Peptides against a protein of PDB entry 1MQS. Designs and how they scored, part 142

Target 1, 223 residues: chain A of PDB entry 1MQS
Amino acid sequence: ILKMLFLNKDLNNNDNITTITDDIFNQQEIIWKVLILDIKSTATISSVLRVNDLLKAGITVHSLIKQDRSPLPDVPAIYFVSPTKENIDIIVNDLKSDKYSEFYINFTSSLPRNLLEDLAQQVSITGKSDKIKQVYDQYLDFIVTEPELFSLEISNAYLTLNDPKTTEEEITGLCANIADGLFNTVLTINSIPIIRAAKGGPAEIIAEKLGTKLRDFVINTNS

## One batch from the design tools (peptide; made by RFdiffusion4, then SolubleMPNN)

Design b2_p23_7_s2 (from b2_p23_7, 7 letters changed)
Fold by OpenDDE base, seed 3:
Order: C-alpha cells, then sequence, then structure tokens
Structure b2_p23_7_s2 (fold): chain B 223 residues (1-223), chain A 23 residues (1-23)
C-alpha cells in the first residue's frame, strides 16, 4: 500500500509503516497526489493506514471514484479500485476530461484479460495513453468486519499550495481547513495518530494546527 | 495496433512490479 502511495518507488520492506513514512518524508520532497478509491478499497486503506499516513504520503485529496470530483489537471492521480467495467469506464472518462496530469492505476485484484482489452481499446481511442503511467494488480484482499469510510475532499488544495501567486494568508487558511478535516476524521475513526511533518512547509503548519486541536480536545475530554 | 501496444506496455510494467515484490 505504501509503495502504491509513493508511486511504487523502492521502499525498505523491513520497516514498519511509521518508520517508512518518516524516512521518506524526511529524505525526499513530497509529491502531492490525488487518491481515488471505491468502497472496498476504502475499507482496506482505512484498516491499514492512519489519516496521518495518507498526509505523509502526500495525499492532498482522496475521494470515491463514483463521486463528482473537481479537475486537478496538474496533479497526478492514484487509482486504487476494484477491477470492474464500471470503474474502467470512469477512469477512461476522467482521462478524456484531462481530470489529472497522470494516472497511476492499481486494481485491488487481478484485472481480467477481457477488461484489460476493453481498457486498452478505450484508451487507444482517446490518444492519451501516455498519461496512464502504470496499471498494476494489487493483491490486497482484506476482509474488514467493520469498514470505516472517510473522505477528505478539498478542491484545489495542491494548486493553491504550489501556486507562487498564493499569499501566505491563503496558505495558512488552507492549512487550517485541512487540519480541521483531518481532526474530524481522526475523531470519527477514534484513533489518534502520531503527528510528524517535514519542517519549513505546509505540512508543518498542518501538523502544528492538528496537534493543537487534538491536544485541546484531549484536555477538554479528560476534564 | 495502439491498443496492443498499450497492453504490452502495461503487462511488462505489471510483471516487473510483481517480480520486484516477491523477490
Amino acid sequence: as target 1 above (223 residues)
Amino acid sequence: SKADEFIERVEKLNNEYLKSLYN
């Protein structure tokens, strides 16, 4: 899962999730990306990763594949979805619409030959096959008894943070909104993450704001 | 065909990826 979130870069497989995310976060520049999920894959991700892990992996926004999503043409997208005709059609439509800059497609199980051929035919017609960087079969069959579904969709977060014309006030405001969203998600899943962030960027601002919110909440709850 | 070329590229990358995971 972590390899997928880091666009399948080489990771040290002997380390735990926290160590891996910390090492990558500290050593490499974060590539901001969109994560597209379905109901099944959302349950899988939620069972394995904490909200902070997604943030550390550079996930600026995550959404369900069937939801209406804002275009982010300058942002790469990671799809982690079931290998179905419906999902393939949606991905192709997103491709046609130039919804994202690059498409990293990961299926929760093996893509059948007939569906691969269908995908190939549709993609070939668009003339945009170069935007699909990979199609991987991920064999992550996690049966979650109580799936927890969440989404944090903040439109234009990546664009705002990376636009040189964006003011410091606007960045601070956006970071506050992200922190609020993460805080709400943390409360929903009833799991308090360890908050770590690289220094000198938006991640640090978000981490500080989120940490403050969580500390305040804990103090108020124990009181 | 363009579709065949796409399939070939996808399968090659996928196979390489899978091999890297089980190595």
Scores: peptide ipSAE 0.517, ipTM 0.928, DockQ to the pose 0.169
Fold by OpenDDE base, seed 4:
Structure b2_p23_7_s2 (fold): chain B 223 residues (1-223), chain A 23 residues (1-23)
Amino acid sequence: as target 1 above (223 residues)
Amino acid sequence: SKADEFIERVEKLNNEYLKSLYN
């Protein structure tokens, strides 16, 4: 994943993500890029990387492929999406529109031959094939999970919480929904958890909301 | 055709990339 984000730069695989990103951030000029994801790949990225990691990798903006995106014709784009006809059509449309300066296409799994041919045909018509710098099969069609880790499967949660255009009201609403989901989970397990969250971000907001809900529940149940 | 040339380029780069992962 880091290799993809650094446009296939050779990285020392013996170091952890933080060390790698810190070293690159401090030693080299950052090339700012746009990261285009879909729902599935968002889950994959979110399971491995933090927002700060993306920033250190030069990702200035990340968006869903189906979302309306502003043109950034002077900025290279990294696509990390599922190999579907729909995504291919969107990429080609972005190419036609000169939405970005360069296109680094990465599929979460192997692109079938028929779709590759379709992509090639469409790209050939545009006359802009040189803007496509790569089409890689990344074989990252998986979610990195740790034992005892679970997801609420809330769509676009990561992107919404980390998009600078997201309003405070939207963040608050989403955090409330997440807290509700966690609360329901806790009730199902029938155990009061120790809540831990990173400070200064949405996680803290969620933790506070969840804590309040749990406290209220305990008080009401004992009463 | 231009499409064939594109496929060839893509496949070459992709294969090189995949090989680099096993190196």
Scores: peptide ipSAE 0.522, ipTM 0.929, DockQ to the pose 0.183
Fold by OpenDDE base, seed 1:
Structure b2_p23_7_s2 (fold): chain B 223 residues (1-223), chain A 23 residues (1-23)
Amino acid sequence: as target 1 above (223 residues)
Amino acid sequence: SKADEFIERVEKLNNEYLKSLYN
């Protein structure tokens, strides 16, 4: 799961989630990205990761695949969804509309040959196959633990960012809260990360707010 | 065809990824 969230970077499998996320946060540039889930994969993610883990992994927005999502054409997207015809059609539609900059597709189980061929056919017509960076089969079968708590927290924080009815003020406020969380993490690990944020979305807002907080902190502590 | 090329690319990357998980 962590490899998926970090766009398949090589991670030390012997370390716990906290150590891995801390090391990456301290030593590497964090890339902001969108995470697209379905009901089934949400349960899987909730079993393994907390909201703070997603933030540390650079997930600034997560949404259900069937939900109306705002376009973030400069932001890469990670899809982690069931291998169904419906999900494939939605992904292709997102591709056609240039909803995201890059598409990292991960299926919760093996994609059947017939669906792969269907995906390929649809993608070939769009002429945008280069935006699909990968289609991976993820074999993840986890016992669901505390899914309701995770889902509730996600809904409060991230669904708001993708709701077209959400005001700019509300988005700004939410981004500030996310930046506060990241700031606290940085202080805890006593390392200032390099943050890479895609332009044109919440990630940029978060990065700017976090940068300001870090600069202010450094100035105040050195005075 | 473009579709065939896409499938080939996807399968190659997926296979490489799966192999990396078992090394």
Scores: peptide ipSAE 0.508, ipTM 0.925, DockQ to the pose 0.178
Fold by OpenDDE base, seed 5:
Structure b2_p23_7_s2 (fold): chain B 223 residues (1-223), chain A 23 residues (1-23)
Amino acid sequence: as target 1 above (223 residues)
Amino acid sequence: SKADEFIERVEKLNNEYLKSLYN
């Protein structure tokens, strides 16, 4: 799962989640991305990761695939969803609309040949196949421990970011909370990561806030 | 066809990924 969240880069599987994330912060640049889930994959993620772990992985936004999501054309997206016709159609629609900059598709189980062919046919028509960077089969069978908690958190994040009634103040508040979480993580590992954020979206806001916090901290600590 | 090319690319990458998980 962590490998998936880091765009399938090689990670040391012998370490616990905290150690892995800490090492990444120390050695790698953080890339902000969007995580797209469904109900089933949400349960899987909830059993393995905490919300704070997603933040440490550079997930700026997470939402359900069936929900209306705001376009972030300069932000890469990670899909972790069930291999269904419905999900494929939604992904293709997102591709057509240039909803994200890059598409990293991960299925919770093996994608059947017929659905792969369908996906290929639809993608070929769009002329945007290059935006799909991968289609991986993730064979994950986890016992769900806290599905409701994670589901609620995803829903809250989705509603806050995608509800047309959401005010700029609310968005700013959420971004501030995320920045605080990231800041605490940085302090815990005692290392300042390089942060890459897409322009024109929440990621940029978060990056700016985090940068300010870090600068302020350095000034205050060296005093 | 473009569709076939896409399938070949996807399968290649997926196979490489799966192999990396078991090594």
Scores: peptide ipSAE 0.531, ipTM 0.930, DockQ to the pose 0.178

Design b2_p23_7_s3 (from b2_p23_7, 7 letters changed)
Fold by OpenDDE base, seed 3:
Structure b2_p23_7_s3 (fold): chain B 223 residues (1-223), chain A 23 residues (1-23)
Amino acid sequence: as target 1 above (223 residues)
Amino acid sequence: SKADELIEKIEKQNQEFLKSLFN
C-alpha cells in the first residue's frame, strides 16, 4: 500500500509503516496526489494506514470512485479500486475528461485478461494512453478490525474540495489545516522534506502554506 | 494495435515491479 501511495517506488519492507513513512518524509520529495477508492479498498486502507500516514504520503484528497469529483488536471491520481467493468468505465471516463494529470491504477485483486483488454482498448480510443502511467494488480486481503479509522475529518476535506459549491475561502481554509498537519509532522520527525506540488490546484496551496510555515519556523529558531 | 502496445507496456511494468519486490 505504501509503495502504491509513493507511485510504486521501492521501499524497505522490513520496517513498520511509521518508520517507512518517516524515512520517506525525511529523505524523499513529497509528490501531492489524489487517492480514489471504492468501498472495499477504503476498508483495506483503513485497516493499515492512519490519517496521518496518508498525509505523510502526500495524499491531498481522497474520494470514492463513484462520487462526483472535481477535476484536478494538474494533479496525479492514484486509483486503488476493485477490478470491475464499472470501475474501468469510470476510470476511462475520468481520462476522457482530463480529470487528472496522470493515472496510477492499482486494482485490489487480479484483473482478468478480458477486462485488461477492455481497458486497453478504451484507453487507446481516447488517444490519451500516455496519461496511464501504471496498472497493477494488488493482492491485499486484510482483516478490517477498525473500519472507523477514516475520520470524518478527511471525508469532510474531500467533500469540501470536490463540491463545486465550495468557496475558494473554504478551500483555502482546508488547505491551511492540511498544511498545519504536515508542518506538525515535519517538526515531529525533525526533517524538512522537498515538497513538489502540481500547479493550479489544492496541492499548490498546501505546498505554499507549508513552505511559509517552515521558513518562518527556521527564521524563528535561528533567532 | 495501440491497445496491444499498451497491454505489453503494462505487462512489462508489472513484471519489473514484481521483480523489484523479490530482490
Scores: peptide ipSAE 0.095, ipTM 0.690, DockQ to the pose 0.174
Fold by OpenDDE base, seed 2:
Structure b2_p23_7_s3 (fold): chain B 223 residues (1-223), chain A 23 residues (1-23)
Amino acid sequence: as target 1 above (223 residues)
Amino acid sequence: SKADELIEKIEKQNQEFLKSLFN
């Protein structure tokens, strides 16, 4: 799951989730992205990750695939959803509408050949196959715990960032909260990360706010 | 076809991903 959140880059799996996220946060550039889930994958994610883990992974916003989501054409998206015809159609529709800049698709279980062919056919017709960066299918067996579910539910507050009905003021407020969380993490680990954010979206707002906080902190500690 | 090319690309990526899990 962590590998997925970091766009399937090689990760050292020998450590606890918290240690892994901390190490990545300290050693790697954070790429801000959107996470798209369904009900099943939400349960899976909540069983292994906490809210802070998602933030450390650079997840600006996470939303349900069936929910109305705001366009973020300059922001990459990670899909982690069930391999169904319905979800494939939604992803293709999102691609057609240029909802995101890049698409990293991960299915929660094996993708049948017929659905793979359907996905490929639909994507090819759009002429936007270059935006599909990854398509993976995985078998996940995780035990869902109540505390982990609770943590993810709290993070659902950030769904508003991707809600078309959300006001600019609300977005700014949420971005500030995310930046605060990241800042606290940086202070805890005593390491300043390299931040990379897509332009023109909430990710950029978060990056700017975090950068300002870090700069202010450095100035204040050196005086 | 373009669809076939995309399928091939996806399959290759999946294979590489799987290999990375066992390394």
Scores: peptide ipSAE 0.112, ipTM 0.710, DockQ to the pose 0.178
Fold by OpenDDE base, seed 4:
Structure b2_p23_7_s3 (fold): chain B 223 residues (1-223), chain A 23 residues (1-23)
Amino acid sequence: as target 1 above (223 residues)
Amino acid sequence: SKADELIEKIEKQNQEFLKSLFN
């Protein structure tokens, strides 16, 4: 998220958010930006960052994508929104109207190929593709509840995993879903975790699945 | 086409991002 707010620059994420923002704020000139969110991403941002953090990141204004927003043609915009046709259309309309100077688009999850093509096609028609500076897929399957703690918000996961009546198939399926969410979380955080899990239970299963996914990803990325 | 070029640009950016996760 911080990387996104700093236009996806490489950041040292070994420090906490406050330290990072303070260092950046003190060491370099801040580029003021507008942050455009949707309901889902708003929840995430609110859980991870404070208002002061946004300011230190150069976010002077933040708004919902569906809200009427005043044109700021001299201000770059960061979009952090769900990959939907509706949001794409709104972004393109904003582009057409020169609502902002530059567009840094970050989707909260993977953008399907068909929507990517649609976005590209619409942007190309506008003749303003140069204003699209970035388009990134984020992997938002988690909510940060407190510092260094987050939840996948999977309903009744604990109850299901600890219910003796739950079938092995159900457990396996749920563990797979959790592992998928954690994998996406890792990608979002942009850091390789040390995985720790209690032995002999679902946590271990999840850890193994996650480990496999990460290893596979590394292999595929390095190939 | 311009659309194809933009897609390529986006894909390249995404690939670079993904690679950076494990470098």
Scores: peptide ipSAE 0.096, ipTM 0.690, DockQ to the pose 0.589
Fold by OpenDDE base, seed 5:
Structure b2_p23_7_s3 (fold): chain B 223 residues (1-223), chain A 23 residues (1-23)
Amino acid sequence: as target 1 above (223 residues)
Amino acid sequence: SKADELIEKIEKQNQEFLKSLFN
C-alpha cells in the first residue's frame, strides 16, 4: 500500500509504516496526489493506515470513485479500486474529462484479460494514453482484522463448505477463490509462508492449491 | 494498434512490479 501511495517506487519494507512515512516525509519532497477508492479498498486502507499516514504520503484528498469529484487537472491521481467494468468506465470517463494530470491505476486484485483489453481500447480511443502512467494489480484482496491476521471477506464460506447440499463444483470453486486470495496476499506481503492446514477438509484442498500456485509462480519468476 | 501497445506497456509494468516484490 505504501509503495502504491508513492507511485509504486521501491520502498524498504523492513520498517514499520510510521518509520517509512517519517523517513520519506523528511527526506523527499512531497508529491501531493488524490486517492480514489471504492468501498472495498477503503476498508483495506483503513485497516492498515491512519489518516495521518495518508497525509504523510502526500494524499491531499481521498474520495470514493462513485462520488462526484471536483476536477484537479494539475494533480496526479492514484486509483485503488476493484477490477470491475464499472470502475474502468469511471476511470476512462475521468481521463476523458481531464479530471487529473496523471493516472496511477492500482487494482485491488487481478485484472482479467478481457477487462484489460477493454481498458486499453477505451483509453486508446481517448487519445490520452500518455496520462496513464501505471496500471498495477496490487493483489490486496484481503482485510486486515488484527496484526498478522486477515480475512478474505468471502461471504458465508464456512456455511457453504459445511452445507451437505453444496455441490462439488461449488466447493471446488470456493476453494479456488480462497487459494487465489491467499496467493495474492502472499505476493503483497512478499513472503513465502509455511502453509499449515487441517487434514481431510477444505483447508487441505486450499493449501494444496495455494502451494501449487506459489511453486508455479516461483518457477516462472526465476525463469 | 494503439490498444495493443498500451496492453504491452501495462503488462511490462506489471511484470516489473511483480519482480520488485520478490527482490
Scores: peptide ipSAE 0.074, ipTM 0.672, DockQ to the pose 0.620

Design b2_p23_7_s4 (from b2_p23_7, 11 letters changed)
Fold by OpenDDE base, seed 1:
Structure b2_p23_7_s4 (fold): chain B 223 residues (1-223), chain A 23 residues (1-23)
Amino acid sequence: as target 1 above (223 residues)
Amino acid sequence: SKADELIKRVEENNKKFYESLYN
């Protein structure tokens, strides 16, 4: 998240948020930005960052993507929203209207290829593709509810996974979704975790899927 | 096409970003 707020600049995550923001502020002039969120990402941001942290990161104002927003044509915008067709259309409309100077688009989870193509096509038609500076699609997809505890906020996940009437296919699908969320979280925090899970249940399935995703990612990235 | 160029740019940028996570 901090990387996102600093336009995906490489940051040392070993320091606390305050130290990082202070160091950056001291080293360079702060770039003031607008942060555009949706309901889901708002919850995520709120659980991880304080208002003061946002300010120190150069976020002057944050708004919901679906809200009416005043144009700030001289201010860069950071979008941190769900990868949906609706959000893409709104972003494109914002681009068309020159609502901001630059667009840094960050999707909370993986953007399907078809949506990426749709985004690209729409942007290309506007003739303003140069204003799209970044599009990233793997960030935090969880809410920190307690210290050292977070939730992906998947509705009825526990009940579904433990309901004897749930089919194996449904379980597998849900586990895959959970693994995706965890994977995105790992990438966001820039740390490879040690995975532990109870044996003989959905947790093991999730752990295996996550492990595979991480291994594949590392291999593919290093290639 | 411009669309293809944008996709390529995004993919390249993302690749660099992801590489930075583990290098």
Scores: peptide ipSAE 0.150, ipTM 0.774, DockQ to the pose 0.605
Fold by OpenDDE base, seed 2:
Structure b2_p23_7_s4 (fold): chain B 223 residues (1-223), chain A 23 residues (1-23)
Amino acid sequence: as target 1 above (223 residues)
Amino acid sequence: SKADELIKRVEENNKKFYESLYN
């Protein structure tokens, strides 16, 4: 799951989830992303990750795939959902509407050949196949190999960022809360991360707020 | 076809990913 959240980068598997997330947070530039889940994958994520782990992985907002989600055309999205025709159709619709900048698709279990062919055919028709960066499956099999189970109470606050009915003020408030959480994490680990955020969305707002907090902290500590 | 190319790309990526998990 951590590999998925970090866009399938190589991770040192000898450490617990918290240590891995902390190390990555300290050593690598954080890329802000949207996480799309379904009911099954939500339960899976909740069993493996803590709330702060998502933030450390650069997940600024998470939503259910069947929910109405706000367009974030400059933000990459990670899908972690069941391999069903319904979910494939939704992903293709999201692609058609340019809902996100890039699509990292991860199915919770094995994707049947017929569904892969269906996905490929639909994507090819859109002419936007270049936005599909990966299609992986069988993640539930990999989760069993992770030694530590964590409880994740997915805050509805993060879902609000991707709700089209959410006001700009509410988004700003949530971004501030996320930035505060990240800032506290930085202070705890005593390491300043390099932040990378997509332009024109909540990720940029979070990055700016966090950057300001970090700069202010450094100035105040050195004075 | 474009669809076949995408399928091939996905299969290759998956192969690399799975290999990386077992190394």
Scores: peptide ipSAE 0.202, ipTM 0.801, DockQ to the pose 0.174
Fold by OpenDDE base, seed 5:
Structure b2_p23_7_s4 (fold): chain B 223 residues (1-223), chain A 23 residues (1-23)
Amino acid sequence: as target 1 above (223 residues)
Amino acid sequence: SKADELIKRVEENNKKFYESLYN
């Protein structure tokens, strides 16, 4: 999250949020920017950061993507929103209207290829593709409830996984979604975890999927 | 196409970002 707020610059993740923000605030000129969120990402940000942290990161204004927002054509914008067609359309509309000077787009989870292509196509039509500075995905898809405890906030996951009427396909799909969320979390915190899961249940399936994703990623990045 | 160029740019940037996470 902090990397995102600092336009995905390399930051030392060994310190706590407060220390990092203080160090950056003291050492670098603050670039003021707008933060655009949705309901889901608002919950995520609120669970991790305080208002003061946002200010120290140079966030002057934060608002919901669906809210009416005033143009700030000389101010860069950071989007941290769900990868949906609706949000993409809104971002493109903001681009068309020159609402901000630069666009740093960060999706809370993986952006499907079809949506990336849609975004690219729409942006290309505007002739303002140069204003799109970044499009990143696979950020935080979790809410921190307590230190070292978080939730992906997938609705009815427990009920679905334990319902005898749930099909194998549904279980597999849900487990994949959970694994994706965990994978995104791992990438965001920049630490490969030791995975522990109870045997004989959905947790094991998720752990296996996550392990595979992590291994594949490590191999592909080192390759 | 401009769209393809943008996709390529995004992919390259993302690759760099991911590499930075695991370095």
Scores: peptide ipSAE 0.149, ipTM 0.776, DockQ to the pose 0.611; fails the geometry check
Fold by OpenDDE base, seed 4:
Structure b2_p23_7_s4 (fold): chain B 223 residues (1-223), chain A 23 residues (1-23)
Amino acid sequence: as target 1 above (223 residues)
Amino acid sequence: SKADELIKRVEENNKKFYESLYN
């Protein structure tokens, strides 16, 4: 998330958020930016960062993507929103109207190829493709509840996984969703984790799925 | 096309980003 707020510059992930923000705030010139969120990403950002952290990262204002936002044509914008057709259309409209000077697009999860193509096509038609500086699509789908503890906020996950009436198919599906969320989280934090899980339960299934995803990703990235 | 160029740019940037995860 901090990397996103600093326009995806390389950051030292070994330090805590406060240390990172303080160091950057003290050592570098702040680029003021607007942060555009949706309901889901608002929860995520709010759980990870304090208002002061946002300010230190150069976020002068943050708003919901569906809200009526005032034009700030001289200010760069960071979008952190769900990868939906609706959000893409809004972003393109913002681009058309020159609402901001630059557009850094960050989707909370993987952007399907068809939507990427749609975004690219619409942007190309505007003739303002140069204003689109970045498009990333692997970010956090979690909420931090405590230091070094986060939740994907999947409704009734614990109950579902521990209910004896839950079918194997349902468990498998839920575990896959959890693994996907964790995978996206790993990519977002820019760190390869050591995976630990209790044996003989859903946690093990999730761990295995996550491990496979990570291995596959490494292989594909190195190819 | 301009659209293709944008897609390519995005893909390249993303690739670099993802590669940095394992450095």
Scores: peptide ipSAE 0.144, ipTM 0.771, DockQ to the pose 0.588

